# Designs tried in a protein design run: peptides against a protein of PDB entry 3ZOQ. Part 95

Target 1, 223 residues: chain A of PDB entry 3ZOQ
Amino acid sequence: QLLQDSWWNQLKEEFEKPYYQELREMLKREYAEQTIYPDSRDIFNALHYTSYDDVKVVILGQDPYHGPGQAQGLSFSVKPGVKQPPSLKNIFLELQQDIGCSIPNHGSLVSWAKQGVLLLNTVLTVRRGQANSHKGKGWERLTDRIIDVLSERERPVIFILWGRHAQMKKERIDTSKHFIIESTHPSPFSARNGFFGSRPFSRANAYLEKMGEAPIDWCIKDL

## One batch from the design tools (peptide; made by RFdiffusion4, then SolubleMPNN)

Design b2_p18_8_s1 (from b2_p18_8, 12 letters changed)
Fold by OpenDDE base, seed 5:
Structure b2_p18_8_s1 (fold): chain B 223 residues (1-223), chain A 18 residues (1-18)
Amino acid sequence: as target 1 above (223 residues)
Amino acid sequence: SAEEAKLNELAEEYEAKV
């Protein structure tokens, strides 16, 4: 199948629903007629790198970067060789201040994904140069279901919710089982008003240790 | 707060423009 068995078992019913079939047909047309990001093979990279059972942390983004070569199917992440976007630079600044990591020479967060950090956008595709161009086309219903099935999981999850868009998903999370780390968005317009100093990385690891799980190695090696 | 909500909206708009 398209997804690992653990995700397929959770999401297979969604793929049979009319909304997803309509989304799929829309995407086929979009990829044929326009430049769409990420590459169609990379749309579900967040689920490919992090199985349903391996999710330890969730970081929610809005939609993919809309510039050439940027998006790689992971929220906030950019392919190696791509200039780090402003929000990602601020994420690495907070990472350095929080736990002492050096700023990496690239913007790929694949090492986080491989450790159980689900880097999920709520919308998984975008037109070149047109932010939010695929908003309201069906992705949000699927990604809401992803949040729901994680919320229903017995093994606890840590949700890192930066900014209002991500925080609107809080109502779908069972806070009796799961942990939430909230702050303002890492964007230059909001980072100084709560994101900087929020220490989401050390706080996430503190929860993981409390649950008897291995912490995330948040430090990213140069390529 | 209302200020935080407004800043978060602005942040999303900024990310959309970058």
Scores: peptide ipSAE 0.031, ipTM 0.689, DockQ to the pose 0.058
Fold by OpenDDE base, seed 3:
Structure b2_p18_8_s1 (fold): chain B 223 residues (1-223), chain A 18 residues (1-18)
Amino acid sequence: as target 1 above (223 residues)
Amino acid sequence: SAEEAKLNELAEEYEAKV
């Protein structure tokens, strides 16, 4: 797939910075010596599917799934044929209760990404079986810059912030221009404490309509 | 390595868009 030129224009300066060069060298070693997810060509899938100008909604995740074949380079998304993780199942349960969508027979959120939903993890790689193994290695600085350039954009963005980790990024978002939807995380450990019934999908579409933009078709077709 | 090559290709694809 073609890289989104609009993201290159926003991020090109970051790729020249020492922290990113160090991150890149670290990743080269990691991919050579360890099993790393996602595939190296899929690391920036969120930016590939959703250009800077096309972003309507941002959904922040922490880091990729660390099991074989799971990570797709999109937050919360899994490749077709992969069992839906518990948090993703809860996302679909809320989707069904919020706007009446059927539960899809797969976990790919690519259809959201193609409509302008930036499915961004704060850390974009992980070692097999080792959650957060690439935390603090430089990804957070790049993804903070992604949030910053979106916050600086004149055209409003809707940020969906599930759980404390995502909500820590609220300080980087200009709430005078942008909209924030906050709740507890969809994880089974927290979903009943506020995620269920939060109706993030209908609320996001309500903001889009107020802005005169096309709503997201959140319903996912079976494969 | 093959993965290093993939990472370099990704960077080259970004740079090629400039």
Scores: peptide ipSAE 0.010, ipTM 0.507, DockQ to the pose 0.026
Fold by OpenDDE base, seed 2:
Structure b2_p18_8_s1 (fold): chain B 223 residues (1-223), chain A 18 residues (1-18)
Amino acid sequence: as target 1 above (223 residues)
Amino acid sequence: SAEEAKLNELAEEYEAKV
């Protein structure tokens, strides 16, 4: 898949490595033999919507939603017309409580992505109905590299790390120049243990303002 | 805390299964 020049310059060497070629061959087989999400053209949507240079905030997810029509290549995001998953509902509840945004009538986070919020999953594909089915197949190595090149960037980035899986990536982030916002996962099982009240949206904007950057308009318009 | 970590793992596993 063609990436923007800014990402291509950062990641081109990864695509030539054996692990990525093996991943690609695996994916070709998977997409041919199974129902895989997201659509193959949407795998890199996070990188398509948010260039390397335009990244202001990173929100890490695990892997795509595995239900029909849900995944759109952006962490936590669902296509318009799709019922909001529980974690996403909690994200919007926190958004409302944090900065007063209304709950949108859809679950698409594309408006965040277009403003510089990199909505990155650590694994970028999944089999229908089989969560983590593509774990350990090579995606993590690529997405680790994405984190690494962002960490190496001079212009600061804000990393929002919800839950243990995302927080394990903290070791890759140069905290001398980048900001980290950590809490429990927005899942119903963990949200009340730290996610609610964590105010990641206002905190992210506060960091952006300190950097002299425009804040994110986190409020999502209805469709 | 260890308990918080366990809750996060469970939450993520649950989200993965639902």
Scores: peptide ipSAE 0.034, ipTM 0.713, DockQ to the pose 0.058
Fold by OpenDDE base, seed 4:
Structure b2_p18_8_s1 (fold): chain B 223 residues (1-223), chain A 18 residues (1-18)
Amino acid sequence: as target 1 above (223 residues)
Amino acid sequence: SAEEAKLNELAEEYEAKV
């Protein structure tokens, strides 16, 4: 497990716990016997791209996309060349409406991650074609700890919580210190009920500016 | 709201099915 030193210092105790060892053994079997996404080397991409100290914004997802070549270890993000999923398309529509960004010709959010946007799923692996197949296997305990250590950080974080699943994590966030942006989920089933027009990108940047931090360049260039 | 909760459930179900 190659984590950046900043994340290792925060999470090293978790990796020694029985639940994580059991999860690891389960994952070894799953990757050997089934098609699992993302690639095993990409599981922790969110932590690889965004160090603990560099986190400015957190966007929570549920679990990885379960189709071939989609998941890249970042919530809502897909690898270049992959068709944009409906929720991601809606994210880009809101981005365009909110701050005028053009819709990119790909779905990779790596540029956000590199700027301090932690694109974290609560569950970090999935079986091909079986959404939530790794739910309740131990990932939630680790990702809860990730939220906890960010909540405990002195430097404020902005949490973007789309939909009920993400919003359930609000109880773990010290709202006296951190900022929360909530709306309905970007899914086609919910986006028109509050996600569209929620302007999460401009609101996040407004908070960053108030904190004296550089805003995120949310606009994504074509590849 | 109850309506928002239902819509969020549908959203999660949709992502699970697509």
Scores: peptide ipSAE 0.032, ipTM 0.708, DockQ to the pose 0.059

Design b2_p18_8_s2 (from b2_p18_8, 14 letters changed)
Fold by OpenDDE base, seed 1:
Structure b2_p18_8_s2 (fold): chain B 223 residues (1-223), chain A 18 residues (1-18)
Amino acid sequence: as target 1 above (223 residues)
Amino acid sequence: SAEDAALDAAAAAYEAKV
């Protein structure tokens, strides 16, 4: 896929490595023989919407939603017209309590991505109805590199790490330079154990202001 | 804690399945 120039400069060497070529060939077969999400053109939407230089905030997810029409290549985000998954509903509840935003009538987080919120899953594809089906196939190596090159960036980044899976990436982040916001996952199983009341949105904006950067407009308008 | 780790694992699985 065509990436923004700033990401290409950071990742071009990865795309030439054997692991990625093998991943790509696997994906070609998977998309031909199986129903794979997201649409192949949407795999790198997180990088398409948010250039390397424009990243202000990173929100890590695991892998895409595996139901029809859900995944749009952005962590936690669903296409307009799709019912909001429970975790996303909880994200919006926290958003409302944190900074007073209304709960939107859709689940698309594209407006965040366009403002510099990198909505990155660690695994970027999944088979229909088969969670984690593309785990350990090479995506993690690429997405680790994405985290690494952001960590190496001079201009600080804010990493929002919900739950253990995301927090495991903290070892790759230079915490002397970058800011970390951690809590439990927004899932109904964990949200009441620390996610609710964690106020990640106002905290992220506070860091951005300290850096002299424009805050994120986290409020999402209805469609 | 171990409980938190289990909850986070369950959370991730739930997120993937919804």
Scores: peptide ipSAE 0.026, ipTM 0.545, DockQ to the pose 0.047
Fold by OpenDDE base, seed 4:
Structure b2_p18_8_s2 (fold): chain B 223 residues (1-223), chain A 18 residues (1-18)
Amino acid sequence: as target 1 above (223 residues)
Amino acid sequence: SAEDAALDAAAAAYEAKV
């Protein structure tokens, strides 16, 4: 028998709750009647790539990209071959300025996820062309629980909270154990107000080193 | 790869919930 993964042990009770069953039924209808992103197999990619026990850093997004072929179940990340969205371009600009990484020729952040960077959106699905269309349907309760169980974990986590939406989750994080890196959002509308120059990547690695953990290799190789 | 197989298995487990 396949062993339960570390996330299942933390979240199994949520999946049995009425709110999640209602969400599930809603999603079944949505995927049947609408074009929904990401692909249903990719909804939980953040949890697939980064186990509960392996989480070192959390980067919170709001909801998936709503254009064709973009979303891959990881916050801010886009599939290879997809044009980098403006926020992601700014993330790579800050990465370059912070620690000298070259800007990659693709937008996939899978290499971060594989190193323990949980790239979590608070809402995990979206209708094509309709940003926040699945807001308030139950995802937020599940993703709040994800934050809660990470906050309850003994081994510290680094939470990178870009913008007000992500920063609202700070109330759920035990700052006596966990580290918070806050700035404005990488969006072109806000990046110049604090995101640029915030150096979240070097700061995250500094915390990891202080904790005796291996730093993240944030530099992304071309494909 | 073994990693891919593990990810596929994990994906299947979560897909059952969706």
Scores: peptide ipSAE 0.026, ipTM 0.562, DockQ to the pose 0.024
Fold by OpenDDE base, seed 2:
Order: structure tokens, then C-alpha cells, then sequence
Structure b2_p18_8_s2 (fold): chain B 223 residues (1-223), chain A 18 residues (1-18)
């Protein structure tokens, strides 16, 4: 018997729905006429790196970085060689204060993704230089479904919800079964209001250990 | 188009894993 893709099993019905077909057609036009990030092949990298069954932690972002070469289809993550964006720098500062990790010389969070950290944006594409340009075009419906099927999963998940946008998804999460870690956003505009000192990494690992699962190695090696 | 092909390939990647 062929191994099934765990995300396909959960999401195949969404891809057949009219809203997704409309989204797809919109994206075709956008990628043809505009500079869109990430690369079209990288749109679903979060799902590629972290299967449905392998998800241990979810970190929600809003939409991809809109600068050249930045977005790699993972929330908050940037390709190696790219300057770390302010929010990501703050994430690493909190990581250092929380569990003592060194600040990496790059911004790729792929190592987290490979360990079961689903780095999901609610909107998966963006037009160059135009934050939220693809808001309300259908991505949110798909990513809501991603949250829903994770919430319905028997094996518990840890949801890290930074800021109001991510926290709005809390209503979709069965908190009797899953764990929520909330704080303000790592953005320079909000980090000092609760993100710093929130210790999401150690708290996530504490939950994983309680569940009898291997903790995440949050420390990122230099490249 | 290349964009269409890329999107189709991404979708096909999931289908191929079923």
C-alpha cells in the first residue's frame, strides 16, 4: 500500500472547492503580471517540511515577507544570506533569553520545520512591496481549514499565537485537547509589551515533555 | 505558463503522495 500524504488526506476537499479555484486563478494572474513572493514552488513549504501527522507545534504568521529573496514559504523565516527582519531578530533574542541559544548567523527556521514546527502564515503569498496585498483572496479559508483539522487531531498540538491576528484563530482550537501559548507579537512595535519574557520555547518543550514527546531543539546552527 | 506549471506541480506533489 502506498504511503498517503497526510496533508492531502486532510485538505484534498478544499482544493476542489470554488474558492480555491478562484484563488488559484488569481495567483496565476498575479505571478504572471506582478512580482509575487514566495516563489510559486515555495508557497506550501510549511506543509512540505511538516506533515500533518508530524506537527508538534504551530507558529502562526500573517503573510510572507514582501522583499526580494526573503520569503521561503515559512512564517517568520528567511532564506540564508538574507538579513534577519526585525521580528525575527526579536524571536532570536527571546530564544536566547528563554533557553540560552546563540543568535544564528542566518534566519532560516527550516530546522524547526523539520522537527514538527508548522510555520504557517494565514496568507501564503504577497505582492512585492505590498504587505497584505493578497489578504481576503481565499488563503485564509484554506489556512483556517489547516487549523481546524489540526484541532480535530487526536494527538495534541501546541499553538503559539503571537499578536491579535494569530490570537483570533484561538476560537478554532479545541483548548481541552490542545495547548495555547499567547503573547504580543515579536514586532518591534509590540515585543516589549509581552513577547519578551513570554518564553514560548521552553513552555512549548514543557508541554511536549508532559505529552511524552521529544522536545524541539530550538537552537539553530550557523551555516 | 511557468507560473501555472509551478502551481500545478505543487498541487501534483500532494497528489503523488497519496
Amino acid sequence: as target 1 above (223 residues)
Amino acid sequence: SAEDAALDAAAAAYEAKV
Scores: peptide ipSAE 0.026, ipTM 0.625, DockQ to the pose 0.027; fails the geometry check
Fold by OpenDDE base, seed 3:
Structure b2_p18_8_s2 (fold): chain B 223 residues (1-223), chain A 18 residues (1-18)
Amino acid sequence: as target 1 above (223 residues)
Amino acid sequence: SAEDAALDAAAAAYEAKV
């Protein structure tokens, strides 16, 4: 699949490494023998929508939604027409309380991605109905490298780290250059313990403005 | 296959931002 110039320059060496070749061969078998999400053409959508140079904000997820028609290669995002998952509903509730955005009638976060919000899962594929089924198969090494090359970038990045899984990546981020926004996960099991009221959207924009960058228009229009 | 082509990032060419 084709990749933007800026990401290719940062990641081309990874794609030649044995771990990625093994991952690729595994995925070929998985897509042939199982129902795997997202569609193979959508695996790298986060990198397609948001170039390396254009990244302003990173939002880390774990792995894709594992139901039919849900995953579109962006963390927390679902295709239009798909019912909003509980965590995404809570994200929109916080968005409304934080900066006054209306709740959209769909769950696609593509508009964020196009503005420089890298919606990255640490694992980029999943078997239908089997959460974390592709954990530990090689994706984490690639996505760790994505975090690393962003951390090494001179121009600052804002990392939004919801929950413990995402927060474990903090050790890879140079906090002398980059800014971290941490809270509990938007999941119904944790949202009331710190996610609600964390105001990540206004805080992110405040940092962007301080850096002399255009803020993100977080409000999502209905389709 | 489409899957093979999509997964072969090592053969990726440069594209403009979507």
Scores: peptide ipSAE 0.022, ipTM 0.616, DockQ to the pose 0.027

Design b2_p18_8_s3 (from b2_p18_8, 14 letters changed)
Fold by OpenDDE base, seed 4:
Structure b2_p18_8_s3 (fold): chain B 223 residues (1-223), chain A 18 residues (1-18)
Amino acid sequence: as target 1 above (223 residues)
Amino acid sequence: SAEQAAADAAAEAYEAKV
């Protein structure tokens, strides 16, 4: 099976639906005819690194980075050796100011994913150099279902929603069970309007501690 | 706020181009 058992149990019905079959056929054509990111084996890396049961925190992105070698199937994350994009640099600046972490010499957030931070984009593929090129092709329906099944989970989740696009998903989250941390986007165009100083990392850990769960070690070691 | 909405729109536009 493509997914871990816990995710498969939650999503298996989606994969049988016509919309997903159409999405798959579209992706087969796209990967054959175009340069698509991430690598097809990395599309579901967020779900591979973080099982349904292990999700503690969700960080939503829009779609993958569309440059060569950047996207690794995790929102905001870039492969080691890749220059940190501006939004990611700002994320690390806030991390430093919030909890004192050093800025890592790489942009991989895999260490977060392994601790239960689901780094999910709402659209999971993109054409090279064409941001949002796979918008409206079926990914949003699947990723909405991912949010829904997490919202339906009894054990609480923390949703970190940076910017309007992510915040639009708030209506799908049962706020009687789950916690939401909202701010402006880490983009250079919005970060000074609320992202900086929002302290999402310490706030997330405070919620985890309140729930009796181990906090996330947000500090990223150099490679 | 309107300012946040404008900033978010600018952020989305930026990420769409970069």
Scores: peptide ipSAE 0.164, ipTM 0.799, DockQ to the pose 0.058
Fold by OpenDDE base, seed 5:
Structure b2_p18_8_s3 (fold): chain B 223 residues (1-223), chain A 18 residues (1-18)
Amino acid sequence: as target 1 above (223 residues)
Amino acid sequence: SAEQAAADAAAEAYEAKV
């Protein structure tokens, strides 16, 4: 699938590399032989909704939800009509406590993506019912490059890094230019150890305002 | 932290069952 020009200019060299060609061939087999999420047309939705130049905030996830109809190519996000996963519920609880937003009746974060929140998973596909089944197959190399080219960008970016997996990417981020918001993961197993009360949404907007940029409207309307 | 890593692993296992 074709990327926006701004992302294509940053990533075109990666798509020509052997690792990506091997990944692509693997994915062709996987989608033909297995149930893979998200839909193949939705794999790069994070890049489709948020151009390279429009990125204001990055929220890193691990890999897509592996249940039917859940994944939509955006980290933590689920398609409308899908029950909100526990981590997403906790994200909305923190959103409510942080800036007073109501809990939406759906789990789609597309409105964030359209405002410049890059909802990036480090691995962009998964087998049905098999979390991390596509780990170590080449996605991490591409998504590392995505982080790298954003780190190299002159215009500052805010990276929200929830949990250890996301925080391992901190070494790739030029903290002299970019801002990092860190806490424990929103998972029920970790949220009470630092995620709740971390106020990532107001903190992100405070940085955007200092940069002279429009803040994110984090509040999500019901559908 | 090691605790956070364990919690993340547990979270992944939990989500795999949901």
Scores: peptide ipSAE 0.049, ipTM 0.741, DockQ to the pose 0.068
Fold by OpenDDE base, seed 1:
Structure b2_p18_8_s3 (fold): chain B 223 residues (1-223), chain A 18 residues (1-18)
Amino acid sequence: as target 1 above (223 residues)
Amino acid sequence: SAEQAAADAAAEAYEAKV
């Protein structure tokens, strides 16, 4: 697997384990026989854009969008030209209310990733039109390891955990060292129950400043 | 809360559909 050296050093042992080899063989069949998202070259985009050492913030998602052209290997993010999914729209609404950013005309979060926001899904692939179709196939073990090695890192990380699924990963995070920002999920079904007004962006930047790090420029420019 | 758990479950189901 092609990864940046910093991630390779943290994850190389996982890629040699039987579970990952089985996952890889499964994925080869899936990509050959079905329509799988994201593109196989984009599966590890979160790790490609954000090195292990450069991680400042983690935002956890479940699995990729399962519609054509949507997923780009980053949690909540969609490729330019793709209609913003409802949860992403709510993320941008909160961003606007929190720190005054304009709503972008696209849904790509690549600019966050490039600044050290790890946009990690717990499951990194999905069949077209079949949400969670690759759940329990091995991705969770790898992504748990990603969380673990970040938790073990001396330099603190900020984890933004929206909704119960993401919050279940809190047990893997050393909260004596790392910062946690929790709220309800940005989905229309839950956003009004705590996500709106949670101000995760300003809170994350406040923690970064306390750590002596540069804040994230959360505002996304139009394309 | 139970309401929050229900909302989170609905959110997961929604993300699964879209």
Scores: peptide ipSAE 0.035, ipTM 0.710, DockQ to the pose 0.060
Fold by OpenDDE base, seed 2:
Structure b2_p18_8_s3 (fold): chain B 223 residues (1-223), chain A 18 residues (1-18)
Amino acid sequence: as target 1 above (223 residues)
Amino acid sequence: SAEQAAADAAAEAYEAKV
């Protein structure tokens, strides 16, 4: 897919590597033979909505939702009109408790992405009904590189790392320049063990303000 | 803790199932 110039400059070398070519060929087969999410045009939506230079915050997810009409190429986000998944509901509960935002009537986080919140999954595609079906196929190497080039950027970034999977990426982040907000995952299985009350939204904005940057308007308007 | 690690793993698995 065509990327913005800022991301292309950072990632162009990856796309020439054998692993990515193999991934691409795999994806061609998968999209032809299976139902794959998100739509192929939406795979890189996180990079489309948030340029390399505009990244202020990164929120890492694992892989896309695997149900019909859910995934839109952004971590934790769902297309308007679909039921909010449990983790997303908990994210909005924490958002409300943290900074007083109302619970939106949809689950689209595009407004965050447009403000510089990179909503990145470590794996960018999934087969319908088969979570993690595209794990270990090459996406992780590309998304690791995305983290790396952000870590290497001079302008600081805030990384929000929910749960163990995301936190495993901490070793790739230069904490002398960048900020990390860690907690348990927003999933119902772990949210009560640290996610609730972690106040990631106000904490992220506090860092942005300290850096002299505009805070994120985390509140999401109804559609 | 081991319990938290198990909870995180379960959480990730749950996200995958839903």
Scores: peptide ipSAE 0.083, ipTM 0.761, DockQ to the pose 0.061; fails the geometry check

